# Designs tried in a protein design run: peptides against a protein of PDB entry 3T6J. Part 49

Target 1, 375 residues: chain A of PDB entry 3T6J
Amino acid sequence: PIVESYIGFIESYRDPFGSRGEFEGFVAVVNKAMSAKFERLVASAEQLLKELPWPPTFEKDKFLTPDFTSLDVLTFAGSGIPAGINIPNYDDLRQTEGFKNVSLGNVLAVAYATQREKLTFLEEDDKDLYILWKGPSFDVQVGLHELLGHGSGKLFVQDEKGAFNFDQETVINPETGEQIQSWYRSGETWDSKFSTIASSYEECRAESVGLYLCLHPQVLEIFGFEGADAEDVIYVNWLNMVRAGLLALEFYTPEAFNWRQAHMQARFVILRVLLEAGEGLVTITPTTGSDGRPDARVRLDRSKIRSVGKPALERFLRRLQVLKSTGDVAGGRALYEGYATVTDAPPECFLTLRDTVLLRKESRKLIVQPNTRLE
Target 2, 372 residues: chain A of PDB entry 3T6J as posed
Amino acid sequence: PIVESYIGFIESYRDPFGSRGEFEGFVAVVNKAMSAKFERLVASAEQLLKELPWPPTFEKDKFLTPDFTSLDVLTFAGSGIPAGINIPNYDDLRQTEGFKNVSLGNVLAVAYREKLTFLEEDDKDLYILWKGPSFDVQVGLHALLGHGSGKLFVQDEKGAFNFDQETVINPETGEQIQSWYRSGETWDSKFSTIASSYEECRAESVGLYLCLHPQVLEIFGFEGADAEDVIYVNWLNMVRAGLLALEFYTPEAFNWRQAHMQARFVILRVLLEAGEGLVTITPTTGSDGRPDARVRLDRSKIRSVGKPALERFLRRLQVLKSTGDVAGGRALYEGYATVTDAPPECFLTLRDTVLLRKESRKLIVQPNTRLE

## One batch from the design tools (peptide; made by RFdiffusion4, then SolubleMPNN)

Design b1_p11_4_s2 (from b1_p11_4, 4 letters changed)
Fold by OpenDDE base, seed 1:
Structure b1_p11_4_s2 (fold): chain B 375 residues (1-375), chain A 11 residues (1-11)
Amino acid sequence: as target 1 above (375 residues)
Amino acid sequence: GSIAGPVYPVA
């Protein structure tokens, strides 16, 4: 077998300031079949990057072909096992040296093991479709999230010698129509500037890229989906995200006004964006369960994904990127924290919904180290 | 960066 591993201070999700890495390590075996799909995605990456809703001036100057591998993890040491990884986490290195992507395929498989009768917060008519396509759609999402999410965008930088990595006279901010007014100075990084929101903000950007680009026919083709199957994969991917946004409320602590999980915060933000889009795209309806206790249902109107959802996500994603690129911490914080705010204000009443989410919480899945045999 | 699988409690 082909074995891959990593070890060290890698992810900073547990640092409130997003700077200090947690010590992690894994040993995994390459899944050749699934890796081939991601290699096809890599082959299309340069073209797909152009489909993102920002000017080329906000993208990396030179495309660097990354590596992407699907892995079956044998052992993982850390506070949590991710579904996918993009490293290094240093933007300068990503832009100048390249990066590596991995999908932890067997971790994804565990996440897909949901029994229909236990599936919460979905309409009955969506459950079978969700169960069928959750796995495949999440493979798509992971690929896009890592490769084209984390692997996209440029930071505007003035180096220690005063040189800019962008043309100050010609580069235009697409949101303002003006020249670039802010950038990263020497020694400033994404994490150092955006601090408490850096990790979640970046995850939100990456997740948004996934949702946005999964609408592209070429992406679905790469993963082997066509026709009605492709449309179902899109639908379930978006449905999974809005459901995740509701489930995310478990990870909010009202008393401290803080989030305990960066990815879930990001998913809640996306839910808020799509709710704000209105027009019946997303609906969360409080209900009463068969036990007489509070429940809820999330509904996504499939017919409005492209007409309502895509434009809303496009605008939001562009704003995320522009604020990131320009190092506009004030603007970025205002935008992101605005969507990340959890109140009990109507019509959503998110704090009340949180109570419902907690009430319907089931036991966490236990991930156990597998045994492997060579034949 | 990474993507966390649904750290969701089993629905």
Scores: peptide ipSAE 0.158, ipTM 0.791, DockQ to the pose 0.350
Fold by OpenDDE base, seed 5:
Formats: sequence, structure tokens, C-alpha cells
Structure b1_p11_4_s2 (fold): chain B 375 residues (1-375), chain A 11 residues (1-11)
Amino acid sequence: as target 1 above (375 residues)
Amino acid sequence: GSIAGPVYPVA
């Protein structure tokens, strides 16, 4: 078997400022069969990047073909085991030298198993479909999230010699219609500028890319889905995201007005964006469970994903990217924190919903080291 | 340190 490993100070999620890396390490075995799917995605990456809702001037000048491998993890040392990884964590390096992606396949597989009777916050009519397609939709989302989410977008930079990596005279900000007025100076990084929101903001961008691009038939074809199956995968992927946005409330601490998990904050933001889109796209309804205690149901109107959801997400995602590219921290923070705010204001009453989420919280899963054998 | 958190967790 092909063995891969990594070790070092890599992820910064445990740093409130998103800068200091946690020491991590893993040993894994390459899953050749699953890796083939991601290789197909890589082969289409350059074309799919063009489908993202920003001008080419806001995308990397040169496409650098990344690696994408599915790994079965034998051991993982860290605070949390991810489903996917994109490295390096430096945008400048990703732009100039390339990047690598991995999917931790056996970690993803753990998430696939859901007992119907324990599945919370979904309509009964959606439960079977959700159970059926959660796994496949996760594969799609993780692939897009890593490769085309984290792997996309350009940072406008002025180097130490004063040279720009963009044409100041011709590049136009699509949100303002004006020339570029802000950029990263020498020594400035994404993390150094956006600081406390950097990790969650980037995760939100990556998740949004996943939702947005999963609507593209080519993406689903790469993963082997066609016809009604493809539509169901799309639906479940979006449904999973809006559900995750509700579940995210577990990771909000009202007393401290802070989020404890960057990805879950990102998912809540996306939920807010899709709720704002209105038109009955997403509905969260408080209910009473069979036990007589508070419950809730999330409904997603699949017929409105493309007509209502996609345009809303497109605009939001473009704004995220433009603000990121230009290093507009003030604008970025205003946008992101606006959607990340949790109050008890009607109609959603998110703090009340949080109580419901906590009440319905599932038992934490344990991931244990797998055994391997030769046959 | 890390600029972004290019990791996808299982929800």
C-alpha cells in the first residue's frame, strides 16, 4: 500500500486569532479507488474555476494542478480529525507553488451512518432521501470545498519592490465598478488582516463554493451521478448545509458572543444567507417532539434551489471573494459578522432554536483506530 | 502560522 503522512504545526483553528498552528500528524493509506474520483475532479478543475462567480482577474493567473488523494487514516494526532484537508494554508503559496488536497475517506464513511429514528430536524419525507444520499453528497461537497473552495481565488498583492500582481489600470471591482483600491502589502497575509474571522470566513467561502458548483452537471457527472440521482444529491447537499446551519447553534456561546467552531459558524452564515433569500426556499419551523418537548423542522424547497438559492449564494460568494482579494477587512467583517450574529429576534428566534438544538443534541461519536490486515 | 483553515470537518 501507498502510505502518506504529515506532521507539523499546520491548522490554526485553536488559535482565537487564527494564526498559530496546532501540532498535528497522521499516517494514512491511499485509497486508490476513491482517489480516482478526485483525480477526475482535478482534471476538470481549471474549467470549473471559470464557473465561479468572479471575474478571471480575481482568480489565480496560472492554474497549478494540485494533488488530490483519498486517504484511509490509520492514526491521527490532533484536536480534531477532519474530513478533508487543503495544504499549504498560505494563499500566496497556493497561488505560486500549488497545493495538495486529501479526503480522509474513512472519516467521511463514519458520517454516512445515520439512524433514521435519531435523525433530527428533518421532515419525515426527507429522512430516507437524506440517509441515502448524505454520503455521496458529502463526497461532492468535500471535493469541491477543498479543491475549488480553498483552491480558488486571487489575493491582490503589492510586493516589497512595489510591484503589483494585477493591472491597476484595467482590473475592475465587480461590486463597486471601480478600480482596485485596496490590496495586501508585503508581509500582510489573509490571516494577519482578517484575524478573528479569517478561518470561518474562508470556510464559509469554501462551503459556498461547494453548494454553488454542485449545481453544475459536470461536477455530478465526475462523481458518477446522473438524472434523478444527480438532482437528489444536489438537494441533499443543500439540505445538509441548511440543517448544519441550525446544528451550528450548538457551537455558539451566547454569554461570550462567540463561536467555538469555525466551520459551524460558516454553515450558520450560509443558512442566514439562504433564509434572507426568502421566497420559501428555507423554512425552520418550531415543533413539539413526541416527547412533548421542543423540536424543529428544516425544510428546503428543492424547486427553488436554482431560482432563489443560487442567485443569493452567487452574490454572497462573489462578495466574499472580492473582499478577500482586495484585503477589505472592514467590508469583509461587516458582511460576515452581520450574518454570523445570533439573536432571538423574530421570525427565526435563533437563541430559542439553540435551546432546541441543545435539547436534541446527539451523543458524540467516538472515532477509534482501525485495524488492517492482508488477505 | 496558518492563514486559513483549509480543513473540512464531518458535521
Scores: peptide ipSAE 0.038, ipTM 0.765, DockQ to the pose 0.171; fails the geometry check
Fold by OpenDDE base, seed 2:
Structure b1_p11_4_s2 (fold): chain B 375 residues (1-375), chain A 11 residues (1-11)
Amino acid sequence: as target 1 above (375 residues)
Amino acid sequence: GSIAGPVYPVA
């Protein structure tokens, strides 16, 4: 078997300031069959990057072909095991040196294992479809999230010699219509500048890229989905995201006004964006369960994903990228914290919904270290 | 960076 190892101070999710890495390590075996799908995605990456909702001037100057493999994890040492990884965690290096992507296939297999009777917050009519396509749709989401999410966008930089990596005279901010007025100075990084929101903000951008690009037939074709299957995969991917936004409330601490999970905060933000779009795209309805206790249902109108959801996400995603590229911390913080705020304001009453989420909390899934055998 | 599954990573 082809063995990959990974070790060091890598992920900074446990640092409130997004700077200090946690010591992490794993040993994994390459899954050749699953890696083939991601290789096809890599082959289309340069073209797909052009579909993102920002000008080429806000994208990497040169496409650098990354590596992408599917891995079956044998052992993982760290605070949490991800479904996918993009490294290095430095935007400047991603722009100039390239990056590597991995999907942790056996982690995904555990993550999508769901029993119908335990599936919460979905309409009955959606449950079977959700169960059927959750795995495949999440494979799509992971691929897009890593390769085209974390692997996209440009930071505007002035180096130590005063040189810019963009043309100050010709590059226009698509949100303001003006020339670029802010950038990263020498020694400034994404994490150092955006600090407490950096990790969650970047995860939100990456997740949004996944939702946005999964609407493209070319993406679905790469993963082997066409026709009605492709539409179902899209629907379930979006449905899973809005459901995750509700589930995210478990990881909010009201008394401290903080989030304990960067990815779940990101998913809540996306839920808020899609709720703000209105027009019946997303509906969260409080209900009463069979036990007489509070419950809830999330509904996503399939027919409005492209007409209502996509434009809303496009605008939001473009704003995320522009603010990131220009190092506009004030604007970025205002935007992101606005959507990340949890109150009990009607009609959503998110703090009340949080009580419902906690009441209906699923048992924590565990990844147990596997073994290998020679046959 | 990484993508978390529905329950991963847990804080």
Scores: peptide ipSAE 0.161, ipTM 0.799, DockQ to the pose 0.451
Fold by OpenDDE base, seed 4:
Structure b1_p11_4_s2 (fold): chain B 375 residues (1-375), chain A 11 residues (1-11)
Amino acid sequence: as target 1 above (375 residues)
Amino acid sequence: GSIAGPVYPVA
């Protein structure tokens, strides 16, 4: 078998300032069959990057063909096992040297093992569809999140010699209509500038790319979905995200006004964006469970994903990218923290919903290291 | 960066 591994101080999610990496390592075996879909995605990456809602001037100057491999993890040493990985985590290296993507296929498989009777916060009519398509839709999301999420965008930089990596005279900020007013100076990085919001902000951008691009027919085709199946995959992917936004409340500490998990904070932000879009796109309804205790239902109107959801996400995603590219920490923080606030304000009453989420909390799965053999 | 499944947060 083909074996892949990595080891080192890699992910900074556990650092409140997003700077210090946690020691992590894995050993995995390449899944050749599953890697084929991701290779097709890589083959389309250059074109798909152009579908993202920012000007080419905010994208990498030169397309660098990345690697993308599906892996079955044998050993993972770290605080948590991701579904996918994009490395390196340094944006400057990503845009100048390239990057590598992996999907942890057997981790994804574990995530799909949900019992219908334990599936919370969905309408009964959506449960079977969700169970059917959660796996496939998440494969799409992982691929897009890594390759075109983390793998997209450009940082505007002035180097130590005073040279810019963009044309100051011609590049226009699409949000302001003006020339570029801010950039990264020599020695400044994404994490050093955006600090406490950097990790979650970047995850939010990557997740948003996934939702946005999963609407593209070419993406669904690459993953082998057509017709009604493609529409169901889209629906379940978006439904999974809005549900995740509700579940995210578990990882918020009200008394400290603190988020304890970057990805879940990101998903809550996306939920807030889609709720703000209004027009009945997303509805969260408090209910009473069969046990007489508080419950809730998340509803997503599939007919409004393209008409209401996509435009809202487009605007938001563009703003995320522009603020990231220009190193506009003040603007970025204002935008992101605005959506990341958790209050008990009507109609959502998120703090009350948090109590419901905690009440309905599922038992954490124990992930056990697998073995492999020849038969 | 990474993506964590809803059941398996990277924390």
Scores: peptide ipSAE 0.183, ipTM 0.818, DockQ to the pose 0.434

Design b1_p11_4_s3 (from b1_p11_4, 4 letters changed)
Fold by OpenDDE base, seed 2:
Structure b1_p11_4_s3 (fold): chain B 375 residues (1-375), chain A 11 residues (1-11)
Amino acid sequence: as target 1 above (375 residues)
Amino acid sequence: SSIAGPVYPVA
């Protein structure tokens, strides 16, 4: 077996400022069969990067073919086990040296195990479809999130010698129509500048890339989905995201106006973006459960994903990238915190929904690390 | 950076 491992201060999710790494480590075995899909995705990555909703000037100057491997985790030391990983976390290194992606396949497998009777906040007519396609759709999402989410975009930098990595005269900010007015100076990083929002913001960007690009036929083909199956995978991926946005409220602390989990905050932001798009794309309806207590249902109109959802996400994702590229912390914070704000304002009444989410909270799933044996 | 599954939040 091919064994991979990593160890060190890698992820900064637990640092409020997004800078200090948490000590993590894992040992995993390569799953060759599952890696094949991700290899095909890598082979298409350069082309798919062009489908992202920003000018080439905001994308990496040179495509560096990354590694992407599916891993079965044998042991994991850390505060949480991710479904996928993109490293290094240094954007400059990602741009100049490349990066690696991994999908933690057996973690995904556990995450896919959903019992119908325990599946909350979905309409009954969606539950079977959701159960069927949650796993496959999440494979797509993980691949896109890591490879083309975290693996995309350019930071505009002025180096220590005063040289720019972009043409100041010709590069235009697509949001403003003006020349680039801000950038990263020597020693400034994504995390150092965006600080408290850096992790969640980046996760939001990556998740948005996943949703956006999963609509591309080539992506679904790479993962082996065609026809109605492909459409179902798309639908379930988007449905899972909007559901996750509702579930995210568990990780919001109203008293502190604070989010306790970066990915869930990101998913809530995406939910807000898609709700803002309107036109009946996403509907969250408070209901009464069989127990007579508050419940809720999330509905996603499949027919409006491309017509309403995609354009909304496109605009949002472009804004995220432009603000990231230009190091516009003020603009980025205003945008992101705006969508991340949780109030009880109608029509959504998110604080009330949070109470419902907490009421319907399931017991935390535990991952028991597997044993392996040589045959 | 990483993606956490909906069931396994990376705190």
Scores: peptide ipSAE 0.124, ipTM 0.796, DockQ to the pose 0.428
Fold by OpenDDE base, seed 5:
Structure b1_p11_4_s3 (fold): chain B 375 residues (1-375), chain A 11 residues (1-11)
Amino acid sequence: as target 1 above (375 residues)
Amino acid sequence: SSIAGPVYPVA
């Protein structure tokens, strides 16, 4: 088997300022079959980047072909095992030197060990589809999230010599219709400027890219889905995201007005965006469980994903990217924190829903190092 | 960066 490993101070999610890396490491074995799918995705990446909802001027000038490998993890040391990885975390390096992507395939399998009867917050009619397609849809999401999420977008920079990496006279901000008015100066980074929201904001952008591009037939074809299966994969991917947005409330601390997990905050933001889109796309309904205690149901209208969901996500995702590219921290913070705010305001009553989420919370699962055998 | 998340709660 082909063995891969990495070790070091890598992820900064636990740093409130998004700067200090947590020490982590893994040892894994290459999954050749799944890696082949990601290789096909990489081969299409340059073309797929053009499908993202921003002008080419807001995309990287040169596509640097990354590595993408699916790994089965033997051991992982850190605060949490990810499903996918994109490194380095420095946007400037990703733009100039390139990046690497990893999918931790067997981590995905662990996330899906939920029994049907214990699956919360879904309509009964969706449970079987969800169970069937959660894994495959998440493979798609992880691939897109890493490669085309984290791997996309340009930062406008003025270097130490005063030179710009964009044409100030011709590049237009698609949101304002005006010339670019802000950028990253020498020494400024994504994390240094956006600080406390940087990690979650970037995760939100990456997740949004996944949802947006999973609608593209070429993506589904790369992963081997066609016809009704492709549509079900799309549906379950979006359904999983809106459900995750509800589940995210577990990681909000009302007393501190603080989010404790960047990805879950991101998923809540996406839920808010899709709820704002209205038109019956997403519905969260408080219910009573079989035990007589509070419960809830999330409903996603699959027929409205393209007509309502996609346009809403497109607009939001474009705004995320434009604000990121221009280093507009004030605008970015206002946008993101607005959607990340948790109140008990009707109709959603998110603080009340949080109580329901906590009530239905499952005990934390432990991931244990597997054994290996020769065949 | 990484895509991560906790296991989903169950009833």
Scores: peptide ipSAE 0.093, ipTM 0.769, DockQ to the pose 0.275
Fold by OpenDDE base, seed 4:
Structure b1_p11_4_s3 (fold): chain B 375 residues (1-375), chain A 11 residues (1-11)
Amino acid sequence: as target 1 above (375 residues)
Amino acid sequence: SSIAGPVYPVA
């Protein structure tokens, strides 16, 4: 078997300021069969990066071929087990040295174990489709999220000698039409500048990349989906995201006006973006469950994903990237916190929906450490 | 950075 491991102060999700890493480590075995799909994705990465909704000047100057491997985790020491990982977490190193991606395949497999009768917040007509394609669609999402989400974009930097990594005279901000007016100075990082929103903001960017690029036929083909299957995978991926945005309310603490989980906050933000797009793309309807207690249903109009959803996400994703690249903390915070705000304002009444989400909360899943042996 | 799946223990 091919064994991979890492250990150290790696992820900063538990630091309110996004700076201090939590000690983490894992030991895993390479899944060769599943890794082949991600290898094909890597082979297309340079081309797919061009499909992202920002100018090449906001993308990395030089494409660095990353590694992408599917891993079956034997041991994971940390406070949380992710579905995928992109490391290192330093944007400068990602830009100049490259990065590695992993999918934790057996973690994903656990996530797929959903009982139909316990599946909340979906229409009955969507449940079977969701159960069928949740796993495959999430594989696509993880691959895109890590490789082309976290693995994309450029930070504009002025080094300690005063040199810029971009041409100040020719690079234009696509949102303003003006020259670049802000950047990262020597010693400044993504986390140090964006601090309290850095982790969630970056996760939101990565998740948005996943949704945006999963619409590309080449991506679906790489994962082995064509025709009606490809369309169903797209639909379920988007449906899963909007559902996750509702579920995210569990991780909001109204009394403290804060989020307790960066990824879930990101998913709520995406839900808000897609709701704002309007035109019947996403609908959340409060209902009464069979038990006579509050419930809710999320509907996604699949026919409007490309016509309504994609353009909305494109604009939002471009703004995220531009604000990140330019180190515009004020603009970035205004944008992100605007979408991350949870109120009880109509028509959504998110605080009321939160009560429903909490009422329908599923029991925490336990992940049991596996064994392996030579036969 | 990572993507948290449905089983990510954050509670």
Scores: peptide ipSAE 0.140, ipTM 0.813, DockQ to the pose 0.462
Fold by OpenDDE base, seed 1:
Structure b1_p11_4_s3 (fold): chain B 375 residues (1-375), chain A 11 residues (1-11)
Amino acid sequence: as target 1 above (375 residues)
Amino acid sequence: SSIAGPVYPVA
């Protein structure tokens, strides 16, 4: 088997300022079959990058073909096991040298093993479809998230010699219609500037890219989905995201007004964006469970994903990227923290919903890393 | 960066 590993101070999610990496490492075996799908995605990456809702001037100057591999993890040392990885986490290196992507396939498989009777917050009519397509839709989402999410976008930089990596006279900010007014100076990084929101903001951007691009027929074709199956995969991917946004409330600490998990915060933000879009796209309905205690249901109107959801996500995603590219911390923080705020304001009453989420919380799955043998 | 799958949230 082909063995891959990494080790070091890699991910900074546990640093409130997003700067210091946690020591982690893994040993994994390549899943050749699934890796082949991701390689097809890589082959289309340059074209798909052009489908993102920002002008080429906000994208990397030169496409660098990344590596993408699906891995079955044998051992993982760290505080948590990710579903996918994009490295390095240094934007300058991503732009100039390239990057690597991995999907931890067997980790995803564990996550998909949810029994119907334990599946919370979905309409009964959606449960079977959700169970059927959760796995496949996540493969799509992880691929897009890593490759075209984390792997996309440009930072505008002035180097130590005063040179810009963009044409100040011709590059236009698509949100303002004006020339670029802010950028990263020498020594400034994404993490150093955006600090406390950097990790979650970037995850939100990457997740949004996944949702946005999964609507593209070519993406679904790469993963082997066509016709009704493709539409179901799209639906379940979006449904999973809005559900995750509700589940995310578990990771909010009201007393400290903070989030404890960057990805879940990101998913809550996306939920808020899609709720704001209105028009019945997403509905969260408090209910009473069979036990007589509070429950809730999330509903996504499939027919409004393209007409309502896509435009809302497009605008939001473009704003995320523009603010990131220009190093506009004030604007970025205002936007992101606005959507990340959890209150008990109607109609959603998110703090009340949080109580419901906590009430319906199931025991976390223990991931046991088995031995393997070669025959 | 790493995507956290549904292993982190409740089933």
Scores: peptide ipSAE 0.049, ipTM 0.772, DockQ to the pose 0.358

